# Ledger of designs, part 16: peptides against a protein of PDB entry 1Y74

Target 1, 57 residues: chain A of PDB entry 1Y74
Amino acid sequence: LGLERDVSRAVELLERLQRSGELPPQKLQALQRVLQSRFCSAIREVYEQLYDTLDIT

## One batch from the design tools (peptide; made by RFdiffusion4, then SolubleMPNN)

Design b2_p30_8_s4
Fold by OpenDDE base, seed 4:
Structure b2_p30_8_s4 (fold): chain B 57 residues (1-57), chain A 30 residues (1-30)
Amino acid sequence: as target 1 above (57 residues)
Amino acid sequence: SLEKLLKELEELLRKLEELLREVERAEREA
């Protein structure tokens, strides 16, 4: 689904930003952890369930 | 709990805002 793809892309971009050293790594790492958290996974699950139930493509 | 989920959502939004501010700052300095 789009949300899962977008989150995965965001994590990838954050990893690149961390390696580039252009931004403070602490905030990037913290955001990365939030995006990979159980909370984010739960939101993705709810999102997926809603779209499956409503048959939204 | 619902309260915990809301706090985690607030944290997510806060971190996104912080990231955007840092990116904006870096772009201005570059």
Scores: peptide ipSAE 0.053, ipTM 0.498, DockQ to the pose 0.184
Fold by OpenDDE base, seed 3:
Structure b2_p30_8_s4 (fold): chain B 57 residues (1-57), chain A 30 residues (1-30)
Amino acid sequence: as target 1 above (57 residues)
Amino acid sequence: SLEKLLKELEELLRKLEELLREVERAEREA
């Protein structure tokens, strides 16, 4: 769904920014790890359940 | 717990704000 796609896109963009060297890599890496965390996957699951239940996809 | 989830969300938002500030600086200096 949309949230999974957006998170994946955000991770991709962060990887590109890291490779460019224009930004501090440590902060980008830390944010990337948070986006890939169990927390984000749990939120995605809740999001998908709500959309399935409310039929608002 | 809900409290732990909210704390993680707050940390996410903080890191996003920091990233956006760094992006803005990089664009001005480029």
Scores: peptide ipSAE 0.050, ipTM 0.493, DockQ to the pose 0.170
Fold by OpenDDE base, seed 1:
Structure b2_p30_8_s4 (fold): chain B 57 residues (1-57), chain A 30 residues (1-30)
Amino acid sequence: as target 1 above (57 residues)
Amino acid sequence: SLEKLLKELEELLRKLEELLREVERAEREA
């Protein structure tokens, strides 16, 4: 599923940016926490259920 | 439509990833 993959990839990219030390870590961590939040997890769950129900391709 | 909303969400995430890759690339090349 595209949404699950996209969120996971975004988190991975943020982790790489944090390790570089070139950008302020607080902003990167904040975005990472949002993407890993219960809210985003709930959205992913709804997305997957709707994807299965509607048979979206 | 619901399908349209889901597609828009996917597109937003893809755009975010693209921006992050651009930033990462800029850091390596600086």
Scores: peptide ipSAE 0.056, ipTM 0.507, DockQ to the pose 0.222; fails the geometry check
Fold by OpenDDE base, seed 2:
Structure b2_p30_8_s4 (fold): chain B 57 residues (1-57), chain A 30 residues (1-30)
Amino acid sequence: as target 1 above (57 residues)
Amino acid sequence: SLEKLLKELEELLRKLEELLREVERAEREA
């Protein structure tokens, strides 16, 4: 779904920024960790379950 | 509890906003 895709895209973009070396990696890594946190994943799961249940297209 | 979940979400959002501002600042200053 959209939220999972957006989070995955954000993580991908952060990884690209890290690889470019244009920015200090620590903040990018911290942001990536937040997006990949268990709590963020749990919120995403609730979101996906809601849309699965309601069959919103 | 819902209250705890909301507090944790708010904390994550604040951290996200802070980190995004730092990234944006770094981009502007680069």
Scores: peptide ipSAE 0.045, ipTM 0.484, DockQ to the pose 0.224

